# Peptides against a protein of PDB entry 4LZF: the designs that were tried, part 50

Target 1, 155 residues: chain A of PDB entry 4LZF
Amino acid sequence: GGRLVVFPNGTRKELSADGQTVKVMFFNGDVKHTMPDQRVIYYYAEAQTTHITYPDGMEVLQFPNNQTEKHFPDGRKEITFPDQTVKTLHPDGREESVLTDGTIIQLNPDGSKVIQFNTGQREIHTADFKRREYPDGTVKTVYSDGRQETQYPTG

## One batch from the design tools (peptide; made by RFdiffusion4, then SolubleMPNN)

Design b2_p8_5_s4 (from b2_p8_5, 4 letters changed)
Fold by OpenDDE base, seed 5:
Structure b2_p8_5_s4 (fold): chain B 155 residues (1-155), chain A 8 residues (1-8)
Amino acid sequence: as target 1 above (155 residues)
Amino acid sequence: IELPEIPE
C-alpha cells in the first residue's frame, strides 16, 4: 500500500504504493505533487495558483482569475487572459496578441506595430508612418511629417 | 503576481 508521513509541523507526505506519485501537503496549505510523468504540480494556497513544471522545462501557471501562462523552454511565454486573448512574448522581444475576434496585434522589437484586423484590413505603425492596407488593395499611408499617400489597386 | 516559495 501507500505510505503517509505526518510531520510534527503539520506537513503531510503521501507516497503511492508504486512510489511514482508523491504528494506533499505543507503546513501552510501549499501542495506539491510529483507525478509519474515527472511533472511537478505546485499549488500555492494563499495565491490560489497552480504551477506545473515539466521535465522538458515547460512551466504552466494557472491563476485564480482564470489566466494561464505557459513558459516554454525556448524562452517564449504564452499568456491566455481571462477574456481568452492569447499573448505570446517571444525571446527576441516580439509580442503577438490574438484577440477572440481574430484580430492579431504584433509588436516588433524595432518598435513597429502591425494590426491584422478581422475585417482583412491591416495597419502598420512605424516611426515614420502609419499605413492602412485594405482588402481591395488600397493602401493609405500617413507619414510622420503629415504627408499622406494613397495607393490604389490595379483595376 | 509573485508566487510564494514552497516551504523546505
Scores: peptide ipSAE 0.048, ipTM 0.740, DockQ to the pose 0.160
Fold by OpenDDE base, seed 3:
Structure b2_p8_5_s4 (fold): chain B 155 residues (1-155), chain A 8 residues (1-8)
Amino acid sequence: as target 1 above (155 residues)
Amino acid sequence: IELPEIPE
């Protein structure tokens, strides 16, 4: 069968019969699970936060406000906010946010910004201009010098 | 946050 070890400080350690699962219940309320698939689940009682580490280096943090963060081995981070917005931070500095209404906001390392609206319109912001692209192919550009240009769809 | 040490 399994084993239970009770330490003098109140910490308890449970081992499965096959030794593949280990559960440590610390005296302060923290819990550590080591699973057969080698993932480790930490629960911090005071912070009410769960931290999962995987053998490949992936980490998942779950906070009491319903925010979740995934840290990928390649350095990418994915944050799901309480409002269900998903933000991805790339190692090259690029950031992408997907809103619940389907809008996508991209921040590029060069400082430019691209917004893909749920209406099918796209807006591009650079140091030189602000440009709006419409589903019908019309493009309107306002340049930094005040000049405006409209390109109409061909065909 | 750090976990407490496991007693030996």
Scores: peptide ipSAE 0.090, ipTM 0.809, DockQ to the pose 0.630
Fold by OpenDDE base, seed 4:
Structure b2_p8_5_s4 (fold): chain B 155 residues (1-155), chain A 8 residues (1-8)
Amino acid sequence: as target 1 above (155 residues)
Amino acid sequence: IELPEIPE
């Protein structure tokens, strides 16, 4: 069967019979789980934070405020905020936020911004203009100088 | 945040 080792400092180590699962309960309340799938689960008692590391390099952080962060091996980071907004930070500097209503907000490295509304409308922000694209193909542009242009769908 | 060392 499994075994329990209790150390003089109060740390406890639980071992499964096959040795594939190891649980260390530290004297300070921290916990480390080594799982059969080679993921390691750290629980920091004081911070009440869970940190999972995967053998492929993925990491997951779970915070007491219900925020979750996923750190992907490719450098991408995905943050699920307490309000359930999901923000993805890409290695190239692009950021994408998906709101609970389905709205997608993209921030590009060049400073441009794209909002995909749940209505199907899309708004593009650049240094020179704000442009609204409608599902019917109509495009309205407001330029930084105040000029406006409407483009109608081509039949 | 760092975990304590595991005793030997």
Scores: peptide ipSAE 0.088, ipTM 0.807, DockQ to the pose 0.590
Fold by OpenDDE base, seed 1:
Structure b2_p8_5_s4 (fold): chain B 155 residues (1-155), chain A 8 residues (1-8)
Amino acid sequence: as target 1 above (155 residues)
Amino acid sequence: IELPEIPE
């Protein structure tokens, strides 16, 4: 009950019987699927990349190297890298990377950086200092002027 | 990231 239209340039268009699904197979190998839920799936043959767009503005990109990117309607972007690191880019400029070992790296709009290591250590980078916090309560600070300070836990 | 154009 579906229809197939073949164009002179080699592009083919398949329409489902219910009219809810449309598949366009372009002459260059690209494919466009319009689904019943109104999502559109673009496949770029040369790049081997899949691009899904949702009616709410969500977009998902799948690359041949196994990288996946989610573009949220609010401007947030989430990248899952091939090594399974997940990086989130926020609209305000803040970035957060979560490594597979549980380490979290935050880059703030003011240029500061915070690393939460899987060991429980934390490192803070600002314009004024670099600070390392240890699980035992020891804190080491290296200031931009070269001064160093160690704060020992109470005992 | 650069995506190719759909030939529509």
Scores: peptide ipSAE 0.051, ipTM 0.747, DockQ to the pose 0.151

Design b2_p8_6_s1 (from b2_p8_6, 5 letters changed)
Fold by OpenDDE base, seed 2:
Structure b2_p8_6_s1 (fold): chain B 155 residues (1-155), chain A 8 residues (1-8)
Amino acid sequence: as target 1 above (155 residues)
Amino acid sequence: GMEVVVLE
């Protein structure tokens, strides 16, 4: 059988019979669960937040508002917002958001932005211009000085 | 003090 240890401060520690699962229930309501696969699950009672750490360095945070964050060993972060938008923060500084309708928003380290609309249109924002690319091949550019250009598809 | 209980 397993063991339950009760400490004077109210903290409880449950050990499985095989010793591979350990559950610590702290006096403040926090819970620490060590699993056989070596992942550690923290539950912070006051924040109602779950924090899972994996032996490879991966971390997963689950917040009470249904937001989830994954912290990858390479430094990448993936945030799933309550509205199910997924935002990826890359180590090079690039950010990418995927909306539920399939729209993709990319923020680049140089400050430029690219929006790939679900309609097939693409919009590029730079310091020098805003450009709209259409599925038929038409490209419209508005430069920062107010100049405008339209490129028509060949054919 | 500390208490130890055996779980079945």
Scores: peptide ipSAE 0.051, ipTM 0.742, DockQ to the pose 0.169
Fold by OpenDDE base, seed 3:
Structure b2_p8_6_s1 (fold): chain B 155 residues (1-155), chain A 8 residues (1-8)
Amino acid sequence: as target 1 above (155 residues)
Amino acid sequence: GMEVVVLE
């Protein structure tokens, strides 16, 4: 019940019997799948890259080095690197990286940085100070002028 | 030329 069209240049087009799936195999090895859920899957043969586009505007890129990128309709981008680190880039310029050991690194638009260690400690970097927060509630601050301050959980 | 084949 399906249909196959073969073009003179070698490109082939397959149509499912229900008309909901279309597969185009281009002469250069590229492939385009249109699926029943309206997502479109592009495979670029030379780059060995898969690109999926969704009707809501979401896009997913899969690279041959095992890197994956998700582009959300709101402008957010999520990158899963080959080492499995996940980096999120927000539209406001904020960046967050989640490492495999559980460490979270946040880079803020104002230049400040926050590190949430897997030990429960937290470190905050600003133009004015570096601050370390400990699980017991102790907070140690080193200011840019060299002054140091310790806040204890009892006070 | 262009060829049309009915799939099973």
Scores: peptide ipSAE 0.055, ipTM 0.743, DockQ to the pose 0.150
Fold by OpenDDE base, seed 1:
Structure b2_p8_6_s1 (fold): chain B 155 residues (1-155), chain A 8 residues (1-8)
Amino acid sequence: as target 1 above (155 residues)
Amino acid sequence: GMEVVVLE
């Protein structure tokens, strides 16, 4: 059998029989759960937030609004928003959002923006122009000086 | 004081 330790301040510590699982329930409602796979699950009662840390450095945060954040050892972050949009923040400053309809929005470190629509159309935003690319090969460009250009796939 | 209880 396992063991339960109750401290004078109200903190409780549960130890599994095999010693592989430890659960500490702090007097303030926080919980620390050490699992056999060495992940540590923190529950912060006041914030109602769950924070999981893994031996490889991965961290997972689960917020009460249904947002989830994954912090990868390489510095990448992946945020799943309540609406199920997934945003990836790369160490180089690049950001990529995948919407539920399949649209992909990329924000580049140089300030450019690329939208890959679920229709197959693609839009590129730079300091100099906005460009729309169509599946048939047509490309429409609006330059910052107001000039517009349309390129057709044939002739 | 501290209490120790055996869990079944």
Scores: peptide ipSAE 0.067, ipTM 0.748, DockQ to the pose 0.169
Fold by OpenDDE base, seed 4:
Structure b2_p8_6_s1 (fold): chain B 155 residues (1-155), chain A 8 residues (1-8)
Amino acid sequence: as target 1 above (155 residues)
Amino acid sequence: GMEVVVLE
């Protein structure tokens, strides 16, 4: 019940019987696939990149180097790098990287940085200090002027 | 020209 249309330039168009799926195979090797769920899958042959667009505005890019990018409708972007690090770029400018070992690195709009180590330790970097928080509640602070402070969990 | 083929 489906149909295949072959154009003079070599482009081919496949239509499903129900009309819900359309696949266009362009002469240059690109493919556009419109799915019943209204997502559109673009394959760019030269770049070997897949680009999926969803009706809610979500977009997913898959690159030949195994990098994946998700573009959320709210402006957030999530990049999965080839090494499987996941970096989230938030609309407020905050960036968060989750490493494969579970370490989380947060870059804040004010320039501060927070590292949440997989050991449970947390390190906070500001213009004024670097602070290390330990799972037992101990907090060590090294200030920009070289001063050090240790705070113990009991107060 | 254009060719149309019905798929099963």
Scores: peptide ipSAE 0.068, ipTM 0.750, DockQ to the pose 0.168

Design b2_p8_6_s2 (from b2_p8_6, 6 letters changed)
Fold by OpenDDE base, seed 4:
Structure b2_p8_6_s2 (fold): chain B 155 residues (1-155), chain A 8 residues (1-8)
Amino acid sequence: as target 1 above (155 residues)
Amino acid sequence: GMETIVLE
């Protein structure tokens, strides 16, 4: 059968019969759970935070405010905020936020910004202009100097 | 001291 070890300091260690699961309940309330699939689940009692580490390097953090963070082995991070906005931080410095309404906001390393609206419209912000692209192919550009340009779809 | 309990 399984084993429970109780240490003098109050820490408890539970071992499954097959030895594949280990649960350590520390005296401070923290919990470390090693699973058969080699993921390790940390629960930090004071912070009320759960931290899961996977053998491939993936990490998942769950915070008491319902924020979740995924740290991918490639360096990408995905943050699900309490409002359910999902923000992805890419290794190249690009950031993308997906709002609950489907709007996607992209921040590029060069400082440009792209908004993909749920309506199918797309807005591009650069140092030189703001450009709105419409589903019908129309493109409106407002340049930094106030000049405006409209391009119409061909057909 | 340390105690070990077998879980069934």
Scores: peptide ipSAE 0.035, ipTM 0.714, DockQ to the pose 0.169
Fold by OpenDDE base, seed 3:
Structure b2_p8_6_s2 (fold): chain B 155 residues (1-155), chain A 8 residues (1-8)
Amino acid sequence: as target 1 above (155 residues)
Amino acid sequence: GMETIVLE
């Protein structure tokens, strides 16, 4: 059957009968699970943090404040904050935040910013202008020199 | 010392 090994320092190692699961309980309270699907689950007792590593390179961190971070093999990171905002950091430097009210905020590598409001309006910020797009097709632009322009849906 | 116990 299964086997339990107890070490002199208090560390314990449990092996399942089928050999597919290994649980190490370290003397300091840390725990390491090796699962049949080859994922490894680390629990760090002092930090109260769970760290899961997958064979494809995916990593998941779970913090005691309920923040979670996913580190994808392609370099993308996805952070779910305690307030449930989800922020995605892309390898090209682009950042996207999805707020709980449905608002999406995009920060681009060139310094531009795009806000997609839950009302259907969109706002674009560049070095040269701020532009507001409305659901009816109206577009209002305020340029850096103070000039304003309105484009109407009819032309 | 180190101990080995068979789990039931």
Scores: peptide ipSAE 0.034, ipTM 0.712, DockQ to the pose 0.150
Fold by OpenDDE base, seed 5:
Structure b2_p8_6_s2 (fold): chain B 155 residues (1-155), chain A 8 residues (1-8)
Amino acid sequence: as target 1 above (155 residues)
Amino acid sequence: GMETIVLE
């Protein structure tokens, strides 16, 4: 059925009987799997990192510290950190981090920052002010010049 | 030193 080829340099190539799976074990310890679904799984032995490439252009990196990175065909990158925080890097430069407690931190290309707290509060940082929006509709703004403004929901 | 082995 399947075939195993052993090369003089120590590289080994396994071919499944149906030819749909190919496993190359390189002399340096790296491994390359070509799967029936056309994904290619690279294992880099020294880095202990797994790199999966999909036919649609998706790439997934799995690092030994349990960090996972997804590289989407549209240019978006999604990083799942060991603490399970998920950070998305958008092609337009926007970055979004979702914390395990539900807090969302958004960094915008214009330099503004938006924090959506798990409490329902929202904080907006711009060059001109920091603004806190409360669930009851109250909005507090602290301007760069030190001025403060409170807007009440029944205004 | 190359060899080919039939897998199960």
Scores: peptide ipSAE 0.035, ipTM 0.715, DockQ to the pose 0.169
Fold by OpenDDE base, seed 2:
Structure b2_p8_6_s2 (fold): chain B 155 residues (1-155), chain A 8 residues (1-8)
Amino acid sequence: as target 1 above (155 residues)
Amino acid sequence: GMETIVLE
C-alpha cells in the first residue's frame, strides 16, 4: 500500500504503493506532485498558481486569472491570455499575437510591425512608412514625411 | 514527532 508521512511541522508526504507518485503537502498549503512521467506539479497556495515542470525543460504556468504561460526549452514563450489571445515570444526577439478574431500582429526585432487583419488587409509599420495592403491588390503608403502613395492593381 | 501511516 501507499504511505503517508506526517512531519512535525505539518507537512505531509504521500507515497503511492508503486513509489512512482509522490505528493507533498507543505505546511503553508503548497503542494508538490511528482508524477510517474517525471513531470513535477507545483501548486502555490498563496498565489493560487500551478507550475508544471517537465523533464525536457518545458514549463507551464497557470495563473488564477486563467492566464497560461508555456516556457519552451528553446527559450520560446507562449502566453494565452484570459481573453484567449495567444502571444508567442521568440528567442530572436520576434513577437506574434493571434487574436480571437484571427488577426495576427507581428512585432519584429528591428521595430517593424505587421498586422494581418481578418479582413485580408495587411498593414506594415516601419520607421519610414505605414503601408496598407488590400485584398484587391491596392497598396497605400504613408511615409514618415507625410507623403502618400497609392498603387492600384490595374496601374 | 514524525508519523507514518500505511495507506491500504
Scores: peptide ipSAE 0.033, ipTM 0.713, DockQ to the pose 0.169

Design b2_p8_6_s3 (from b2_p8_6, 6 letters changed)
Fold by OpenDDE base, seed 1:
Structure b2_p8_6_s3 (fold): chain B 155 residues (1-155), chain A 8 residues (1-8)
Amino acid sequence: as target 1 above (155 residues)
Amino acid sequence: GMSIEVLE
């Protein structure tokens, strides 16, 4: 059998028989689980947030609004929003959002923006222009000076 | 501090 330790302040500590699992239930409602795979699961009662830390440095946050964040050891972050949009934040400052309809939005460190629509169309935003690329090869560009240009696939 | 240990 396992062991239960009860402290005077109300904190409780449960130890599994094999010693591989430890559960601490703090007096304030917080919970800390140490698991056999060495992940540590924190539950913060007031925030209703779960925070999992892994031995390799990975961290997972689960918020009460159904948002989930993964913090990778390389500095990358992956946020799954309540609407199931997935946003990846890269260490170089690049951000990529994948919408549920398949649209991909990329924000680049230089300020440019690229949208890959689920229709196959692609839109590029820079300081100098907005450009729409169509699956048939047509390209429409609106420059910052108001000039417009259309390029057709067959001359 | 002191604690109470219960075998389970």
Scores: peptide ipSAE 0.033, ipTM 0.706, DockQ to the pose 0.168
Fold by OpenDDE base, seed 4:
Structure b2_p8_6_s3 (fold): chain B 155 residues (1-155), chain A 8 residues (1-8)
Amino acid sequence: as target 1 above (155 residues)
Amino acid sequence: GMSIEVLE
């Protein structure tokens, strides 16, 4: 019940019987697949990259090096690197990297950095200090001038 | 251009 159209240049177009799926196989090896759920899957043969677009504006890119990028409608981007680190770029400029060991690194628009270690420790970097927070409530601060301060959990 | 159509 489907249809196959073959063009002189070698491009092929497959139409499902229900008309809900369209697959275009271009002469250069590229493929465009329109799905019933209205997502469009592009495969770029030379780049070996898959690009999926969703009706809500979501986009997913899959690269041959195993990197995946998600582009959200709100402007957020999520990159899964080949090493499986996941980096989120937020619209406000904040960046967050989640390492495979559970460590979270946050880069804030003001230039500050927060590292949440998998041990439960947290380190805060600002222009003025580096601060280490421990699970027991102890806080150690090293200021830019070299001064150190320790705060204990009991106050 | 001209195409070949195959019904399936």
Scores: peptide ipSAE 0.033, ipTM 0.705, DockQ to the pose 0.169
Fold by OpenDDE base, seed 3:
Structure b2_p8_6_s3 (fold): chain B 155 residues (1-155), chain A 8 residues (1-8)
Amino acid sequence: as target 1 above (155 residues)
Amino acid sequence: GMSIEVLE
């Protein structure tokens, strides 16, 4: 019930019987699938890369080194690296990395950095100070002028 | 160009 069209250059086009799936196999090895849910799957043979586009504007890229990138309609980008670190880039310039050990690193547009360690400790870096927060409530601050301050949970 | 159609 389906339909196959073969072109002189070797490109082939397959149409499902219900007309909801279209597969184009290009002469260079590239493949384009149009699916019933209206997503389009591109496979680029030379780059060995898969590119999926969704009707809502979302895009997913899958690279041969096992890296995956998601591009959201709101401008947010999520990258899963081969080592399984997940990095999120926000439209406002904020970046967040989640490491496999549970550590979270946040880079803010103002240049400040926040590290949430898997131990429960938190470190904050600004132009004026470095601050370490401990699970028991103790906070240690080293200021840029060399002054140090410790705040204890009891006071 | 011209194409060949096969019904399946």
Scores: peptide ipSAE 0.037, ipTM 0.720, DockQ to the pose 0.148
Fold by OpenDDE base, seed 2:
Structure b2_p8_6_s3 (fold): chain B 155 residues (1-155), chain A 8 residues (1-8)
Amino acid sequence: as target 1 above (155 residues)
Amino acid sequence: GMSIEVLE
């Protein structure tokens, strides 16, 4: 059988018979599960947040507002917001958000921004210009000095 | 500190 250890402060520790699972129920309501696959699941009662750590360094945070964050060993982070937008933060500083309608917003380390609309249009923002690319091949550019250019598709 | 162990 398993073991239950009760401490004077109210903390309880449950050990499975095989010793592969350990559950600690802290006096403050926090819970720590050590699983056979070596993942550790923390539940923070006051914050109502779940924090899972994996042996490879992966971490997963689940917040009470339904937001989920994944912290990858390579430094990448993936945030799923309550509205189901997924934002990826890359180690090189690039950020990418994928909206539920398929729109992709990319923020680059140099400050430029690229929006790939679900309509097939693409908008590029740089320090020097804002450019709109259309599915038919038309490209409209508005430069920071107010100058405008339109490139028409060949045909 | 002291603990109480219950075998199951």
Scores: peptide ipSAE 0.034, ipTM 0.706, DockQ to the pose 0.166

Design b2_p8_6_s4 (from b2_p8_6, 5 letters changed)
Fold by OpenDDE base, seed 3:
Order: sequence, then C-alpha cells, then structure tokens
Structure b2_p8_6_s4 (fold): chain B 155 residues (1-155), chain A 8 residues (1-8)
Amino acid sequence: as target 1 above (155 residues)
Amino acid sequence: GMEVIVLE
C-alpha cells in the first residue's frame, strides 16, 4: 500500500497507502509532514523549531526554549513566553500581557497604560495623570501639574 | 540511484 522513496542524496519520502499523509525526511535532518487535514508541519533540525501552517492562514511556531507564537489570519499575534506570560499584539497596535499571578497589563496606541492588579485595584497612566482605582470605589488621581484628587465612594 | 520500496 504505502511507498517509500529514497533519493541519492539521502532524502526519504514516505507516502501513506490512502495518499493523505506525506512525510519528507531531508538529508539535513529537516522534516515535512503533510497531514489529511491539510496542515503542514515543518521541523527545522538546525534551529530545533517546529512550524505548523493551517489552510485558513493560521501559523504556530514552537521554539526550543519553550516559547510559542500563534499568528492569526487577522494579523493578531499571541506569544507564550518560557515564564508562561501570554502577550497579545493586536493589529491596531494595542498590546496586552497576562502574567501568571493574574495581573493584566495593557499598552494602548495613544500611549496610555492600564494595569489590572490581581487584588482588584486598577491603575491608569496617561500623559496628564496617574490614577488608582480601588475595589471599594475610591479613586486617587495624581496630575502632571502636581495636583492630587481623591474621590470617595457615594454608597 | 533512486529506490522505490513498497511499505507494508
């Protein structure tokens, strides 16, 4: 049923009996798998990197340091770092990082920054002020001109 | 040269 082709340079090509799976083992150690679901899996031996491409345009990269990158068809990228922080880069320039302790850091295209702490507090940084919001509804603002304001909960 | 082997 299946076939194995061996080339003079040492490259090998395996074909499944149903013709839906193809495995090419290149002479340099690289491997290419074409799967029945039409995804293609590349392994680059020198870089020790796996690259998966999907028919809808999705791509997944797996690096030897355990970093993974997902490239979505809409231009969004999701990076999982070795420390398990997940960073999302949006097409509009917005960046969001989710830390392992639950903290979320957002960098906006206008230069503002928002931190959602795992304690329920939120901090907002703009060109004009830094603002801290507390779970009880208290809001403290420090303006760039040195003024400070505290807004208390109304109940 | 090139070889072709039928897999089981």
Scores: peptide ipSAE 0.055, ipTM 0.744, DockQ to the pose 0.150
Fold by OpenDDE base, seed 2:
Structure b2_p8_6_s4 (fold): chain B 155 residues (1-155), chain A 8 residues (1-8)
Amino acid sequence: as target 1 above (155 residues)
Amino acid sequence: GMEVIVLE
């Protein structure tokens, strides 16, 4: 069978019979689980946070407020907020948020912003202008100098 | 001291 080791400080270590699973229950309430698939699950008792590390370098954090963060080996991060908005942070500095209604907000490294509305409209923000693109092909642009232009769809 | 218990 398995083994339980109890240390003088109150820490406990459980070993499965096959040696593939190890559970360490620390004196402070923290828990470390080493699984057969080589993932390691940390539970931090005071923070009530779960932290999973995978052999390929991926990490998953689960917070008590229902927020989840995934840290990918390539440096990308994906945050699922309590309201179920999903924000992706790319290694190049680009950020993308997907709202529950399907709206997509993109923040670019140069400071520009693109909003893809669930209505099919698209809004582009740059240092020089704000542009709204409509599903019918109409495009309205407001430039930083106050000038406005409307481009109508080709007939 | 350290204690070892066999789990069934």
Scores: peptide ipSAE 0.051, ipTM 0.743, DockQ to the pose 0.149
Fold by OpenDDE base, seed 5:
Structure b2_p8_6_s4 (fold): chain B 155 residues (1-155), chain A 8 residues (1-8)
Amino acid sequence: as target 1 above (155 residues)
Amino acid sequence: GMEVIVLE
């Protein structure tokens, strides 16, 4: 059958009969669980945080406040906040937040910002202007110098 | 001392 090893310092190691599952319960309360699918589940007792590492390089962090972070092999990070907002950090520096109402906020490496509202409106922020695009095709631009421009869909 | 227990 399986084996349980109890070390003098209080650490325990459980080995399944087939050897596919190994659970180490460290003296400090931390747990390392190696699973048959080769994922490793770390539980940090003091932080109450679960850290799962996958053989493909994926990592998942689960925090006690219900925040979840996924670290993808390509360098992308996806954070699901307790309010269920999902923020993606891209390797190129782009950040994208998807709110629960469907609003998407994109921060671009060049400093520009794009907000896609759940109403279908889109707002673009650049160093030179703020632009609002409306579902009917109207586009309003407010330039940094204070000028305003409206483009109508039938122009 | 170390203890070894057979599980199931």
Scores: peptide ipSAE 0.069, ipTM 0.752, DockQ to the pose 0.170
Fold by OpenDDE base, seed 1:
Structure b2_p8_6_s4 (fold): chain B 155 residues (1-155), chain A 8 residues (1-8)
Amino acid sequence: as target 1 above (155 residues)
Amino acid sequence: GMEVIVLE
């Protein structure tokens, strides 16, 4: 059967019968759970945060405010905010946010910004202009010098 | 001291 080890400081260690699961309950309330699939689940009691590490280098953080962060081995991070917005941070500095209404916001390393609205409209921000693209093919551009341009779809 | 208990 399984075993429970109780240390003098109050730390407890549970060992499964097959040796595949180990649960350490530290005296301060922290918990370390080693699972058969080799993931390690840390619970930090004071922060009320769960931190899961996988053998491939993947890490998952779960915060008490309902925020979840996934840290991928390639350096990419995916943050699910309490409002369920999902933000992806890429190693090249690009950031992409997907809002619950379907809107996608992209921040590019060159400083440009692209918003893909759920209506099908798209807005592009650069140092030189803001441009709005409409589903019908109309494009409106406001340049940094104040000039405006509207391009209509070909009839 | 340390205690060891058989659970199952």
Scores: peptide ipSAE 0.075, ipTM 0.753, DockQ to the pose 0.151; fails the geometry check

